Peptides against a protein of PDB entry 7AL2. Designs and how they scored, part 93

Target 1, 85 residues: chain A of PDB entry 7AL2
Amino acid sequence: YEIMLIRPKTIDDINYVVDQVLEESNPVILDLSFLEKESPANFKLAGEKIKQMRSNYGAEALLLSRCNDKNLIIIAPKGVSLVRK

## One batch from the design tools (peptide; made by RFdiffusion4, then SolubleMPNN)

Design b2_p28_2_s4 (from b2_p28_2, 11 letters changed)
Fold by OpenDDE base, seed 1:
Structure b2_p28_2_s4 (fold): chain B 85 residues (1-85), chain A 28 residues (1-28)
Amino acid sequence: as target 1 above (85 residues)
Amino acid sequence: SFEEKMKEYIKELEEKGYKDLAEALLIK
């Protein structure tokens, strides 16, 4: 698999993330800082999609880092284990 | 700790109305 890196800005970007996780089985490292700051509606939508991927497809989402300029989250498909050591 | 930061962020998300993201995030 590949690991995708994206800072989504649009609904199309959010849907791209969903496709990468569910259709391509690729982990995605997201920076949600743009949506968090610029679009409450799309930030909410992103969260809904992430929850759906967890609930319906067994994906996992883990916060990597949060500060003023980044909001990093890793989303892994069911077959990829996230381990903190 | 980072775990505490995660928990604080989850609470912040809930307070701001981002319930789905708050519930989706793992605490590890």
Scores: peptide ipSAE 0.753, ipTM 0.942, DockQ to the pose 0.929
Fold by OpenDDE base, seed 4:
Structure b2_p28_2_s4 (fold): chain B 85 residues (1-85), chain A 28 residues (1-28)
Amino acid sequence: as target 1 above (85 residues)
Amino acid sequence: SFEEKMKEYIKELEEKGYKDLAEALLIK
């Protein structure tokens, strides 16, 4: 598989993330900082879709880094385990 | 610790109305 890195800015980007996780089975490292700052509505939407992927498809979401400039989250499809050592 | 930071952020998300993301995030 591939690991996708994206800083989503639009709904299309959010849907791209969903496709990568669910259809391509690729982990995605997201930077949600743009949406968090610029579009509360789309930030909320992103969160809803992440929750859906977890609840309905067994994906996992883990915060990688939170600071003033970045909000990094990895979304792993079912079958890819996330381990913090 | 980072774990505590995660917990604090999750709480912040909930307070700001982002319940789904807050609920989705694992604490590891």
Scores: peptide ipSAE 0.753, ipTM 0.942, DockQ to the pose 0.919
Fold by OpenDDE base, seed 3:
Structure b2_p28_2_s4 (fold): chain B 85 residues (1-85), chain A 28 residues (1-28)
Amino acid sequence: as target 1 above (85 residues)
Amino acid sequence: SFEEKMKEYIKELEEKGYKDLAEALLIK
């Protein structure tokens, strides 16, 4: 599989993330800082999609880093384990 | 610790009305 990197800015970007996780079975490293700052509605939508992927498809979401200029989260599809050493 | 920071952020998300993201995030 591939690991995708994206800082989503639009609904199309959010749907791209969903497609990568569910259809391509690729982990995605997200930077949600743009949506968090610029679009509360799309930030909320992104959270809804992430929760849906977890609840309905067995994906996992883990915060990697949070600061003023980045909000990094990894989304792993079912079958890819996230392990902290 | 990072875990404490995660818990604080999850609480912040809940307070701001982003309940789904708050609930989706694992704490590891």
Scores: peptide ipSAE 0.752, ipTM 0.941, DockQ to the pose 0.913
Fold by OpenDDE base, seed 2:
Structure b2_p28_2_s4 (fold): chain B 85 residues (1-85), chain A 28 residues (1-28)
Amino acid sequence: as target 1 above (85 residues)
Amino acid sequence: SFEEKMKEYIKELEEKGYKDLAEALLIK
């Protein structure tokens, strides 16, 4: 598999993340800082999509880092284990 | 710890009305 990296800015970007996780079975490292700052509505939408992927498809979401200009989360499809050592 | 920071962020998300993201995030 591939690991995708994206800082989503639009609804199309959010849907790209969903497609990568569910259709391509690729983990995605995404930076939600743009949406968090610039679009509360799309930030909320992103959260809804992430919850849906977890609840309906067994994906996992883990916070990697949060600071002033970063909100890094990894989304892993079912079958890819996220382990913290 | 980072775990505690993560728990604090989850709480912040809940308070701001981002319940789905708050519930989606694993605590590890």
Scores: peptide ipSAE 0.753, ipTM 0.942, DockQ to the pose 0.897

Design b2_p28_3_s1 (from b2_p28_3, 9 letters changed)
Fold by OpenDDE base, seed 4:
Structure b2_p28_3_s1 (fold): chain B 85 residues (1-85), chain A 28 residues (1-28)
Amino acid sequence: as target 1 above (85 residues)
Amino acid sequence: SEKDEFSKEVLLEALPEEEWEKIEEAFK
């Protein structure tokens, strides 16, 4: 698989993330800092999509970092394990 | 701030319970 890195700015970008995880089975490292700062509504939407992928499709998600103007989250499809060591 | 509280709540809902402590710490 590929690991995608994206800083979503639009709803289309959010849906791209969903497609990568659910259809392409690629983990995605997200930087939500743009949405957090510029679009609270789309930031909330992104969060809802992450929750939905976890709840309905067995995706796994972790917070990598929220500091230094970054809001980094990794979302992995079912079958890709995320482990903190 | 209200903005930080909003962001924190979004992340708490988005991410699993195991991440909640880390999320709380990130917003201190």
Scores: peptide ipSAE 0.804, ipTM 0.958, DockQ to the pose 0.949
Fold by OpenDDE base, seed 1:
Structure b2_p28_3_s1 (fold): chain B 85 residues (1-85), chain A 28 residues (1-28)
Amino acid sequence: as target 1 above (85 residues)
Amino acid sequence: SEKDEFSKEVLLEALPEEEWEKIEEAFK
């Protein structure tokens, strides 16, 4: 598989993340800082999609880092385990 | 701030409970 890196800016980008995780089975490292700053509605939507993927499809997700510059989350499809050491 | 509180709530809802402590620390 591939590990995708993306900083979503639009709903299309959010749906791209969903497609990568659920259809392509690729882990995604996403930076939500743009949405957090520019679109609270789409930031919330992104969060809801992450929750849905975890709840309904067995995806795993964790926070890598959050500051003024970035809001990094990794989300992995079912079968790819995320381990914090 | 109110904006940070909103962002924190979004992340708390999005991510598993195991991440909550890290999220809280990120917003201190």
Scores: peptide ipSAE 0.803, ipTM 0.957, DockQ to the pose 0.950
Fold by OpenDDE base, seed 3:
Structure b2_p28_3_s1 (fold): chain B 85 residues (1-85), chain A 28 residues (1-28)
Amino acid sequence: as target 1 above (85 residues)
Amino acid sequence: SEKDEFSKEVLLEALPEEEWEKIEEAFK
């Protein structure tokens, strides 16, 4: 698999993340800082998509870092284990 | 701020309970 890195800015970008996780089975490192600052509605949508992927498809997600400049989350498809040690 | 509280709630809903302490810390 590949690890995708993206800072989504649009709904199309959010759906791209969903496709990468569910259809391509690729982990994605997300920076949600643009949406958090510029579009609270799409930021909430991104959060809902992450929850849905975890609840319905066995995806796993962790917070890497949140500060003024970045909001980094990794989401992995079922079968790719994320372990914090 | 109200904006940070909103963002925190979004992340708490999106991520598993195991991440909640880290999320709370990030917004202090």
Scores: peptide ipSAE 0.803, ipTM 0.957, DockQ to the pose 0.956
Fold by OpenDDE base, seed 5:
Structure b2_p28_3_s1 (fold): chain B 85 residues (1-85), chain A 28 residues (1-28)
Amino acid sequence: as target 1 above (85 residues)
Amino acid sequence: SEKDEFSKEVLLEALPEEEWEKIEEAFK
């Protein structure tokens, strides 16, 4: 698999993340800081998609970092384990 | 701020309960 890195700016970008995780089985490192600042609605949508992937498809996700200019999350498809040491 | 509270709530809903402590710390 590949590890994708993306800073979503649009709904199309959010759907790209979903496609990468569910269809391509690639982990994705997301920076949600653009959506957080520019589109609270799409930021919330992105969060909902993450939860849906966890709840319905066995994806795993955790927070890497959150500050004023970064909101980094990794989401991995079922079968890729995320371990915090 | 209200914006930070909103963002925190979104992350709490998005991520598993095991991440909640980390999220809370990030917004202190």
Scores: peptide ipSAE 0.803, ipTM 0.957, DockQ to the pose 0.938

Design b2_p28_3_s2 (from b2_p28_3, 11 letters changed)
Fold by OpenDDE base, seed 2:
Structure b2_p28_3_s2 (fold): chain B 85 residues (1-85), chain A 28 residues (1-28)
Amino acid sequence: as target 1 above (85 residues)
Amino acid sequence: SEADEEAKKVLLEALPEEEHEKIEESFS
């Protein structure tokens, strides 16, 4: 599989992430800093999508880093294990 | 700020409980 990197800025970008995880079975490293700063509504939407993928499709997600102008989250499809050590 | 509290709530709901301590730390 491929690991996708994206800093989403639009709803289309958010849906791209969902497609990569659920349809393409690719882990995605997200930078949500743009949405957090510029669109609280779309930031909330992104969070809801992450929760839905975890709850309904067995995806896993971890916070990699949140500081300054970065909000990095990795989301992986079912079958790809994320382990924090 | 109120914006930070809303953002924190989003992350706490989005991510598993094992990440909550790290999330809280990032907003301190």
Scores: peptide ipSAE 0.802, ipTM 0.957, DockQ to the pose 0.926
Fold by OpenDDE base, seed 3:
Structure b2_p28_3_s2 (fold): chain B 85 residues (1-85), chain A 28 residues (1-28)
Amino acid sequence: as target 1 above (85 residues)
Amino acid sequence: SEADEEAKKVLLEALPEEEHEKIEESFS
């Protein structure tokens, strides 16, 4: 698999993340800092999509970092486990 | 701020409960 890295700015970017996780089975490291600051509505939408992938498709998600204008989250498809050491 | 409170709610809802302490700390 590939690990995708993206800082989404639009709804199309959010849907791209969903497609990568569910259709391509690729983990995604996403920076939500743009949406958090510039579009609270789309930030909420992104959060809802993450929850849906976890609840309905067995995806896992973790917070990597939130500081210095970064809001980094990793979302992994079912079959790729995330482990903290 | 109010914006921070709304953002915190979004992250708490999006991510598993195991992440909540880290989320809270990031807003302190």
Scores: peptide ipSAE 0.801, ipTM 0.957, DockQ to the pose 0.938
Fold by OpenDDE base, seed 4:
Structure b2_p28_3_s2 (fold): chain B 85 residues (1-85), chain A 28 residues (1-28)
Amino acid sequence: as target 1 above (85 residues)
Amino acid sequence: SEADEEAKKVLLEALPEEEHEKIEESFS
């Protein structure tokens, strides 16, 4: 598989993340800092999509870092294990 | 701020409970 890196700015970007995780089975490292600052509505949407993927499709997500104008989250599809050590 | 409170709520709902301490710290 591939690991995708994206800083979503639009709803299309959010849906791209969903497609990568659910359809392509690729982990995605997201930077949500743009949405957090510029679009609370789309930030909420992104959060909802992450929760839905975890709850309904067995995806796993972790917070990598939130500081210095970064909001980094990794989300992995079912079958790719994320482990903190 | 109110914006921070809303953002924190979004992250807490989006991510598993194991991440919540880290999330809380990032807003303090």
Scores: peptide ipSAE 0.802, ipTM 0.957, DockQ to the pose 0.924
Fold by OpenDDE base, seed 5:
Structure b2_p28_3_s2 (fold): chain B 85 residues (1-85), chain A 28 residues (1-28)
Amino acid sequence: as target 1 above (85 residues)
Amino acid sequence: SEADEEAKKVLLEALPEEEHEKIEESFS
Protein backbone atom coordinates (compact mmCIF):
# COMPACT_ATOMS: atom_id res chain seq x y z
CA TYR B 1 0.00 0.00 0.00
CA GLU B 2 0.88 3.69 -0.19
CA ILE B 3 0.96 6.21 2.64
CA MET B 4 -0.80 9.40 1.62
CA LEU B 5 -0.05 12.84 3.06
CA ILE B 6 -2.62 15.62 2.75
CA ARG B 7 -3.62 18.93 4.31
CA PRO B 8 -7.30 19.21 3.35
CA LYS B 9 -8.73 22.58 2.42
CA THR B 10 -12.07 21.60 0.85
CA ILE B 11 -14.83 19.03 1.15
CA ASP B 12 -13.39 17.36 -1.94
CA ASP B 13 -10.12 16.91 -0.05
CA ILE B 14 -11.98 15.34 2.87
CA ASN B 15 -13.72 12.95 0.50
CA TYR B 16 -10.33 12.15 -1.04
CA VAL B 17 -9.13 11.03 2.41
CA VAL B 18 -12.16 8.80 2.81
CA ASP B 19 -11.57 7.33 -0.62
CA GLN B 20 -7.91 6.62 0.14
CA VAL B 21 -8.68 4.82 3.39
CA LEU B 22 -11.81 2.91 2.41
CA GLU B 23 -11.47 2.36 -1.34
CA GLU B 24 -7.70 2.28 -1.86
CA SER B 25 -6.81 0.85 1.57
CA ASN B 26 -4.03 3.39 2.01
CA PRO B 27 -3.04 4.90 5.36
CA VAL B 28 -3.26 8.69 5.43
CA ILE B 29 -1.25 11.22 7.40
CA LEU B 30 -3.72 14.06 7.67
CA ASP B 31 -3.03 17.68 8.65
CA LEU B 32 -6.30 19.26 9.78
CA SER B 33 -4.73 22.61 10.72
CA PHE B 34 -6.16 24.48 7.74
CA LEU B 35 -9.71 23.34 8.38
CA GLU B 36 -9.43 23.93 12.13
CA LYS B 37 -8.51 27.56 11.51
CA GLU B 38 -10.40 28.41 8.33
CA SER B 39 -13.53 26.23 8.33
CA PRO B 40 -14.87 24.95 11.66
CA ALA B 41 -17.77 23.35 9.79
CA ASN B 42 -15.48 21.32 7.53
CA PHE B 43 -13.22 20.55 10.48
CA LYS B 44 -16.23 19.02 12.21
CA LEU B 45 -17.09 17.15 9.01
CA ALA B 46 -13.57 15.73 8.83
CA GLY B 47 -13.82 14.59 12.44
CA GLU B 48 -17.15 12.94 11.74
CA LYS B 49 -15.67 11.10 8.76
CA ILE B 50 -12.78 9.83 10.89
CA LYS B 51 -15.20 8.59 13.55
CA GLN B 52 -17.38 6.93 10.92
CA MET B 53 -14.42 5.14 9.35
CA ARG B 54 -13.39 3.84 12.78
CA SER B 55 -16.87 2.87 13.90
CA ASN B 56 -18.20 1.35 10.69
CA TYR B 57 -15.16 0.15 8.74
CA GLY B 58 -12.59 -0.78 11.36
CA ALA B 59 -10.19 2.04 10.56
CA GLU B 60 -7.69 3.05 13.23
CA ALA B 61 -6.59 6.59 14.01
CA LEU B 62 -4.36 8.43 16.44
CA LEU B 63 -3.04 11.94 17.01
CA LEU B 64 0.55 12.42 15.92
CA SER B 65 0.93 16.05 16.95
CA ARG B 66 -1.19 19.13 17.58
CA CYS B 67 0.03 22.67 18.17
CA ASN B 68 -0.57 26.19 16.89
CA ASP B 69 0.41 25.42 13.29
CA LYS B 70 -0.30 21.72 12.81
CA ASN B 71 -2.88 19.08 13.58
CA LEU B 72 -1.51 15.74 12.42
CA ILE B 73 -3.59 12.57 12.53
CA ILE B 74 -2.78 9.18 11.06
CA ILE B 75 -5.67 7.07 9.77
CA ALA B 76 -5.10 3.45 8.81
CA PRO B 77 -7.48 1.09 7.05
CA LYS B 78 -8.63 -2.11 8.69
CA GLY B 79 -5.78 -4.59 8.84
CA VAL B 80 -3.04 -2.01 9.30
CA SER B 81 -2.18 -1.73 12.98
CA LEU B 82 -1.01 1.49 14.57
CA VAL B 83 1.18 1.02 17.65
CA ARG B 84 2.28 3.75 20.02
CA LYS B 85 5.46 2.84 21.93
CA SER A 1 -11.57 30.15 23.68
CA GLU A 2 -14.88 28.98 22.32
CA ALA A 3 -13.22 27.95 19.06
CA ASP A 4 -10.68 25.84 20.96
CA GLU A 5 -13.42 24.17 22.98
CA GLU A 6 -15.29 23.27 19.81
CA ALA A 7 -12.12 21.96 18.17
CA LYS A 8 -11.29 19.88 21.24
CA LYS A 9 -14.78 18.40 21.20
CA VAL A 10 -14.35 17.47 17.53
CA LEU A 11 -11.06 15.66 18.17
CA LEU A 12 -12.33 13.88 21.27
CA GLU A 13 -15.28 12.57 19.29
CA ALA A 14 -13.21 11.69 16.22
CA LEU A 15 -10.37 9.80 17.90
CA PRO A 16 -10.31 6.78 20.22
CA GLU A 17 -10.40 7.25 23.97
CA GLU A 18 -6.76 6.23 24.22
CA GLU A 19 -5.88 9.52 22.50
CA HIS A 20 -7.92 11.76 24.81
CA GLU A 21 -5.13 12.53 27.26
CA LYS A 22 -2.87 13.67 24.42
CA ILE A 23 -5.70 15.74 22.96
CA GLU A 24 -6.41 17.42 26.31
CA GLU A 25 -2.73 18.20 26.79
CA SER A 26 -2.57 19.87 23.38
CA PHE A 27 -5.28 22.33 24.45
CA SER A 28 -3.93 23.06 27.94
Scores: peptide ipSAE 0.802, ipTM 0.957, DockQ to the pose 0.957

Design b2_p28_3_s3 (from b2_p28_3, 11 letters changed)
Fold by OpenDDE base, seed 1:
Structure b2_p28_3_s3 (fold): chain B 85 residues (1-85), chain A 28 residues (1-28)
Amino acid sequence: as target 1 above (85 residues)
Amino acid sequence: SEADKFAKEVLKEMLPEEEHPKIDEAFS
């Protein structure tokens, strides 16, 4: 699999993330800072999609970092586990 | 700020809520 890196800016980007996780089984590292700042509605939508993937499809999501200008989340599809060393 | 509060609430819903062996936040 591939690890996708994206800073979503649009609904299309959010759907791209969903497709990568569910259809392609690729982990995605997201920076949600753009949506958080520029579109609270789409930020919430992204969150809902991620939660849905966790709840319904066995995806795993973790916060990597949240600070100024960063809101980094990793979401892994079922079958790819996130492990802290 | 209210924006920060909103974001935190979204993240709370987005991320694991139940206790489990894995961390929910790697770095911050």
Scores: peptide ipSAE 0.462, ipTM 0.840, DockQ to the pose 0.501
Fold by OpenDDE base, seed 4:
Structure b2_p28_3_s3 (fold): chain B 85 residues (1-85), chain A 28 residues (1-28)
Amino acid sequence: as target 1 above (85 residues)
Amino acid sequence: SEADKFAKEVLKEMLPEEEHPKIDEAFS
């Protein structure tokens, strides 16, 4: 698999993330800072999609870093575990 | 700020919850 990196800016980008996780089984590292700042509605939508993937499809999600101008999330599809060392 | 409060609430819903909800952050 591939690890996709994206800073989503549009609903199309959000749907791309969903497709990567659910259809392609690729982990995705997201920076949600753009949506957080520029489109709170789409930021919330992205969050809802991530939760749905966790709840319904066994995806895992982890906040990698949240600081000024960063909101980094990793989403792993079912079968790829996120492990802290 | 209101924006920060909103973001934190979204993150809490987005990410795994604990009995006392907090952000599960790998790195700061």
Scores: peptide ipSAE 0.448, ipTM 0.831, DockQ to the pose 0.537
Fold by OpenDDE base, seed 3:
Structure b2_p28_3_s3 (fold): chain B 85 residues (1-85), chain A 28 residues (1-28)
Amino acid sequence: as target 1 above (85 residues)
Amino acid sequence: SEADKFAKEVLKEMLPEEEHPKIDEAFS
């Protein structure tokens, strides 16, 4: 698989993330800081999509870092486990 | 700030809950 890195700015970017996780089975590392600052509505939408993927499709997600204009989250599709050493 | 409060609430709903209410940060 591939690991995708993206800082979403639009709804199209959010849907791209969904496609990568559900259709391509690729983990995605996201920086949500742009949406958090520029579009609270789309930030909330992104969160809803991530929660839906966790609840309905077996995806996992966790916060990597939130500091100094970064809001980094990893989403792993079903079949790729996030494991702490 | 109100924006920060909003963001924290979105993250809380987005991510798995912990036994002690806080945001799950991988390396904290």
Scores: peptide ipSAE 0.423, ipTM 0.820, DockQ to the pose 0.536
Fold by OpenDDE base, seed 5:
Structure b2_p28_3_s3 (fold): chain B 85 residues (1-85), chain A 28 residues (1-28)
Amino acid sequence: as target 1 above (85 residues)
Amino acid sequence: SEADKFAKEVLKEMLPEEEHPKIDEAFS
């Protein structure tokens, strides 16, 4: 599989993340800082999509880093585990 | 700020609960 990196700015980008996780089975490293700052509605939508992927499809999500300029999340599809050393 | 509170609430719903065995925060 591939590991995708994206800083989504649009709903199309959010849907791209969903497609990568669910259809392509690719982990995604995601920066939500743009949506958080520019579109609270789309930020919430992205969160809902991630929650849905976890709840319904066995995806795993983990906050990598959150600070003033970034909001990094990793989303792993079912079958790819996130392990902290 | 209100924006921070909102974001925190979204993240709370987005990520696994602390009581879950899965890690919700790695490096923050």
Scores: peptide ipSAE 0.444, ipTM 0.831, DockQ to the pose 0.500

Design b2_p28_3_s4 (from b2_p28_3, 15 letters changed)
Fold by OpenDDE base, seed 3:
Structure b2_p28_3_s4 (fold): chain B 85 residues (1-85), chain A 28 residues (1-28)
Amino acid sequence: as target 1 above (85 residues)
Amino acid sequence: SELDKKAKEELKAMLPKEEHPKIDEAFS
């Protein structure tokens, strides 16, 4: 698999993440800081989609870093385990 | 299954309903 890195800015970017996780089975590292500041509605949408992928499709998600200019989340598809050492 | 395909398409088609929502940053 590939690990995708993206700082989404649009709904299309959010749906790209969904496609990567559910269709391509690729983990995605997201920086949600742009949406959080520029589009609260799309920030909420991203969160809801992450929740749904976790609840219904076996995805796992982990908050990696949160600060004033970063909101880093990793989401892994079913079959890729996130392991903390 | 076709049901799963429909569910995935609904997820992809989801749009926000609020202009300035409050959300949990942990996305849990």
Scores: peptide ipSAE 0.038, ipTM 0.568, DockQ to the pose 0.040
Fold by OpenDDE base, seed 1:
Structure b2_p28_3_s4 (fold): chain B 85 residues (1-85), chain A 28 residues (1-28)
Amino acid sequence: as target 1 above (85 residues)
Amino acid sequence: SELDKKAKEELKAMLPKEEHPKIDEAFS
């Protein structure tokens, strides 16, 4: 598999993340800081989709960094384990 | 399954069409 990196800015980017996790089985490292600042509605939507992927399709998510300029999260598809040591 | 495929497509289809302007910021 590949690890995809993206800072989502549009609805298409959110769809891309969903497609990568659910269809391509690729982990995605997300920076949600753009949506959080520029589109609270799409930020909420992205969060809801992440929750749905976790609840319904066995995806896992891990917070990597949270600060003023970054909101970094890794989302792993089912079959890829995220382990914190 | 077909139900799972349909559910995944509906998940993606739930996204609205309203867009916001892009701002070019470095992240990859």
Scores: peptide ipSAE 0.055, ipTM 0.575, DockQ to the pose 0.030
Fold by OpenDDE base, seed 5:
Structure b2_p28_3_s4 (fold): chain B 85 residues (1-85), chain A 28 residues (1-28)
Amino acid sequence: as target 1 above (85 residues)
Amino acid sequence: SELDKKAKEELKAMLPKEEHPKIDEAFS
């Protein structure tokens, strides 16, 4: 698989993440800082989709970095394990 | 399955809501 990196700016970008996780089975590292700042509605949407992928499709998510203007999250598809040592 | 196919399409078609969630809520 590939690991995708994206800073979503649009709904299409959010759906791209969904496609990568659910259809391509690729982990995605997201920077949600743009949506958090510029589009609270789309930030809410992204969160809801992450929750749905976790609840319904066995995806896992982990916060990688949270600071000023950074919100890095990794989402792994079912079958790819996220392990913290 | 057909149910999964419908669920995925519905997920992709989901519209944003006019609320401001906390970041931690994305993991709830």
Scores: peptide ipSAE 0.047, ipTM 0.582, DockQ to the pose 0.042
Fold by OpenDDE base, seed 2:
Structure b2_p28_3_s4 (fold): chain B 85 residues (1-85), chain A 28 residues (1-28)
Amino acid sequence: as target 1 above (85 residues)
Amino acid sequence: SELDKKAKEELKAMLPKEEHPKIDEAFS
């Protein structure tokens, strides 16, 4: 698999993440800082989709970094385990 | 399965329900 990196800015970007995780089985590292600052509605949408992928499709999510201007998470598809040492 | 395909399409078509989300909603 490949690890995709994206800083989503649009709904299409959010749905791209969903496709990568559910259809391509690729982990995705997301920076949600743009949506958090510029679009509360799309930030909520991203969170809801992440929650749904975790609840219904066996995806895992891990917070990598949270500060003033960064909000980094990794989402792994079912079958790819995220392990914290 | 047909149900899985339908569920995935529904997820892809999801629209935001409300604005001004809590920060931790994205990570729960």
Scores: peptide ipSAE 0.055, ipTM 0.590, DockQ to the pose 0.041

Design b2_p28_4_s1 (from b2_p28_4, 11 letters changed)
Fold by OpenDDE base, seed 1:
Structure b2_p28_4_s1 (fold): chain B 85 residues (1-85), chain A 28 residues (1-28)
Amino acid sequence: as target 1 above (85 residues)
Amino acid sequence: KELSIELEEGDEELEDAVEYLEELIKSM
């Protein structure tokens, strides 16, 4: 698999993340800072998509870092385990 | 634009991203 890196800015970007996780089975490292600042509606949508992937498809999602200009989250598809040592 | 992602060692335990997002959205 590949690890995808993205800072989503549009709904298309959000759907790209969903496609990568569910269809391509690729983990995605997200920076949600743009949506958080510029589009509360799409930020909420992103959160809802993450909830759906966790609830319905066995994806995992963990917060990696939160600071002024970063909101980093990793989403792993079913079959790829997130392990903290 | 190239995305640079840097992580710091010694971070606190990772928290559930969904729970975090929900709390953050509530405060917006």
Scores: peptide ipSAE 0.022, ipTM 0.493, DockQ to the pose 0.262
Fold by OpenDDE base, seed 3:
Structure b2_p28_4_s1 (fold): chain B 85 residues (1-85), chain A 28 residues (1-28)
Amino acid sequence: as target 1 above (85 residues)
Amino acid sequence: KELSIELEEGDEELEDAVEYLEELIKSM
């Protein structure tokens, strides 16, 4: 699989993340800082999509880092395990 | 425009993304 890196800015970007996780089975490391700052509505939508992927499709999601200009989340599709050593 | 996403070295605390997002959304 590939690990996708993205800082979503639009609804199309959010849907791209969903497609990568559910259709391509690729983990995604995403920075939500743009949406957090610029679009509360789309930020909320992104969160709802993450919840949906976790609840209905067996995806996992973890917060990796939070600072001034970063809001880093990893989403792993079903079949890719997130393991901490 | 190159996208740069960097992980911080020594990140010891990971938390559930949904919990964090919900808290963050409430603060907006």
Scores: peptide ipSAE 0.023, ipTM 0.499, DockQ to the pose 0.240
Fold by OpenDDE base, seed 5:
Structure b2_p28_4_s1 (fold): chain B 85 residues (1-85), chain A 28 residues (1-28)
Amino acid sequence: as target 1 above (85 residues)
Amino acid sequence: KELSIELEEGDEELEDAVEYLEELIKSM
């Protein structure tokens, strides 16, 4: 698999993330800072999609870093485990 | 197209992203 990096700015970007996780089985590292700042609606949508992937498809999601103008999250598809050493 | 994201050092304790997002959304 590949690890995808994206700072989503649009709904299309959010759907891209969903496709990568569910269809391509690729982990995705997201920076949600743009959506958080520029579009509360799309930020909420992104959160809902993450919840759906976790609840219905066995994805895992962890916060990597949260600071000013940075909101990094990793989403792993079912079959790819996130392990803390 | 190429995309580069500057990654900061990860948090010492990893947090459930959904819980974090829900709390953040509620605070909006």
Scores: peptide ipSAE 0.023, ipTM 0.495, DockQ to the pose 0.266
Fold by OpenDDE base, seed 4:
Structure b2_p28_4_s1 (fold): chain B 85 residues (1-85), chain A 28 residues (1-28)
Amino acid sequence: as target 1 above (85 residues)
Amino acid sequence: KELSIELEEGDEELEDAVEYLEELIKSM
């Protein structure tokens, strides 16, 4: 698998994340800071899609870091586990 | 068997991303 890094800005970017997780089985490191700041509607959409991936497709999603300029989340597809040491 | 992503020591405390997002959205 590949680990994808993206800071989504559009609905197309959000759908790209979904495709990477569900179709390509690639983990994604997301920076949601743009959507959080610029588009409440798309920020909500991103959250709903993450929830859907967790609930229906066995994905895991964890907050990695939140500070003034970053909002980092990892989404792991089914078959890739997130392990904390 | 599942592949694993192992987090390194010293990482920031992690929390459920969905819960976090829902709380943020609710506060907006």
Scores: peptide ipSAE 0.021, ipTM 0.488, DockQ to the pose 0.807

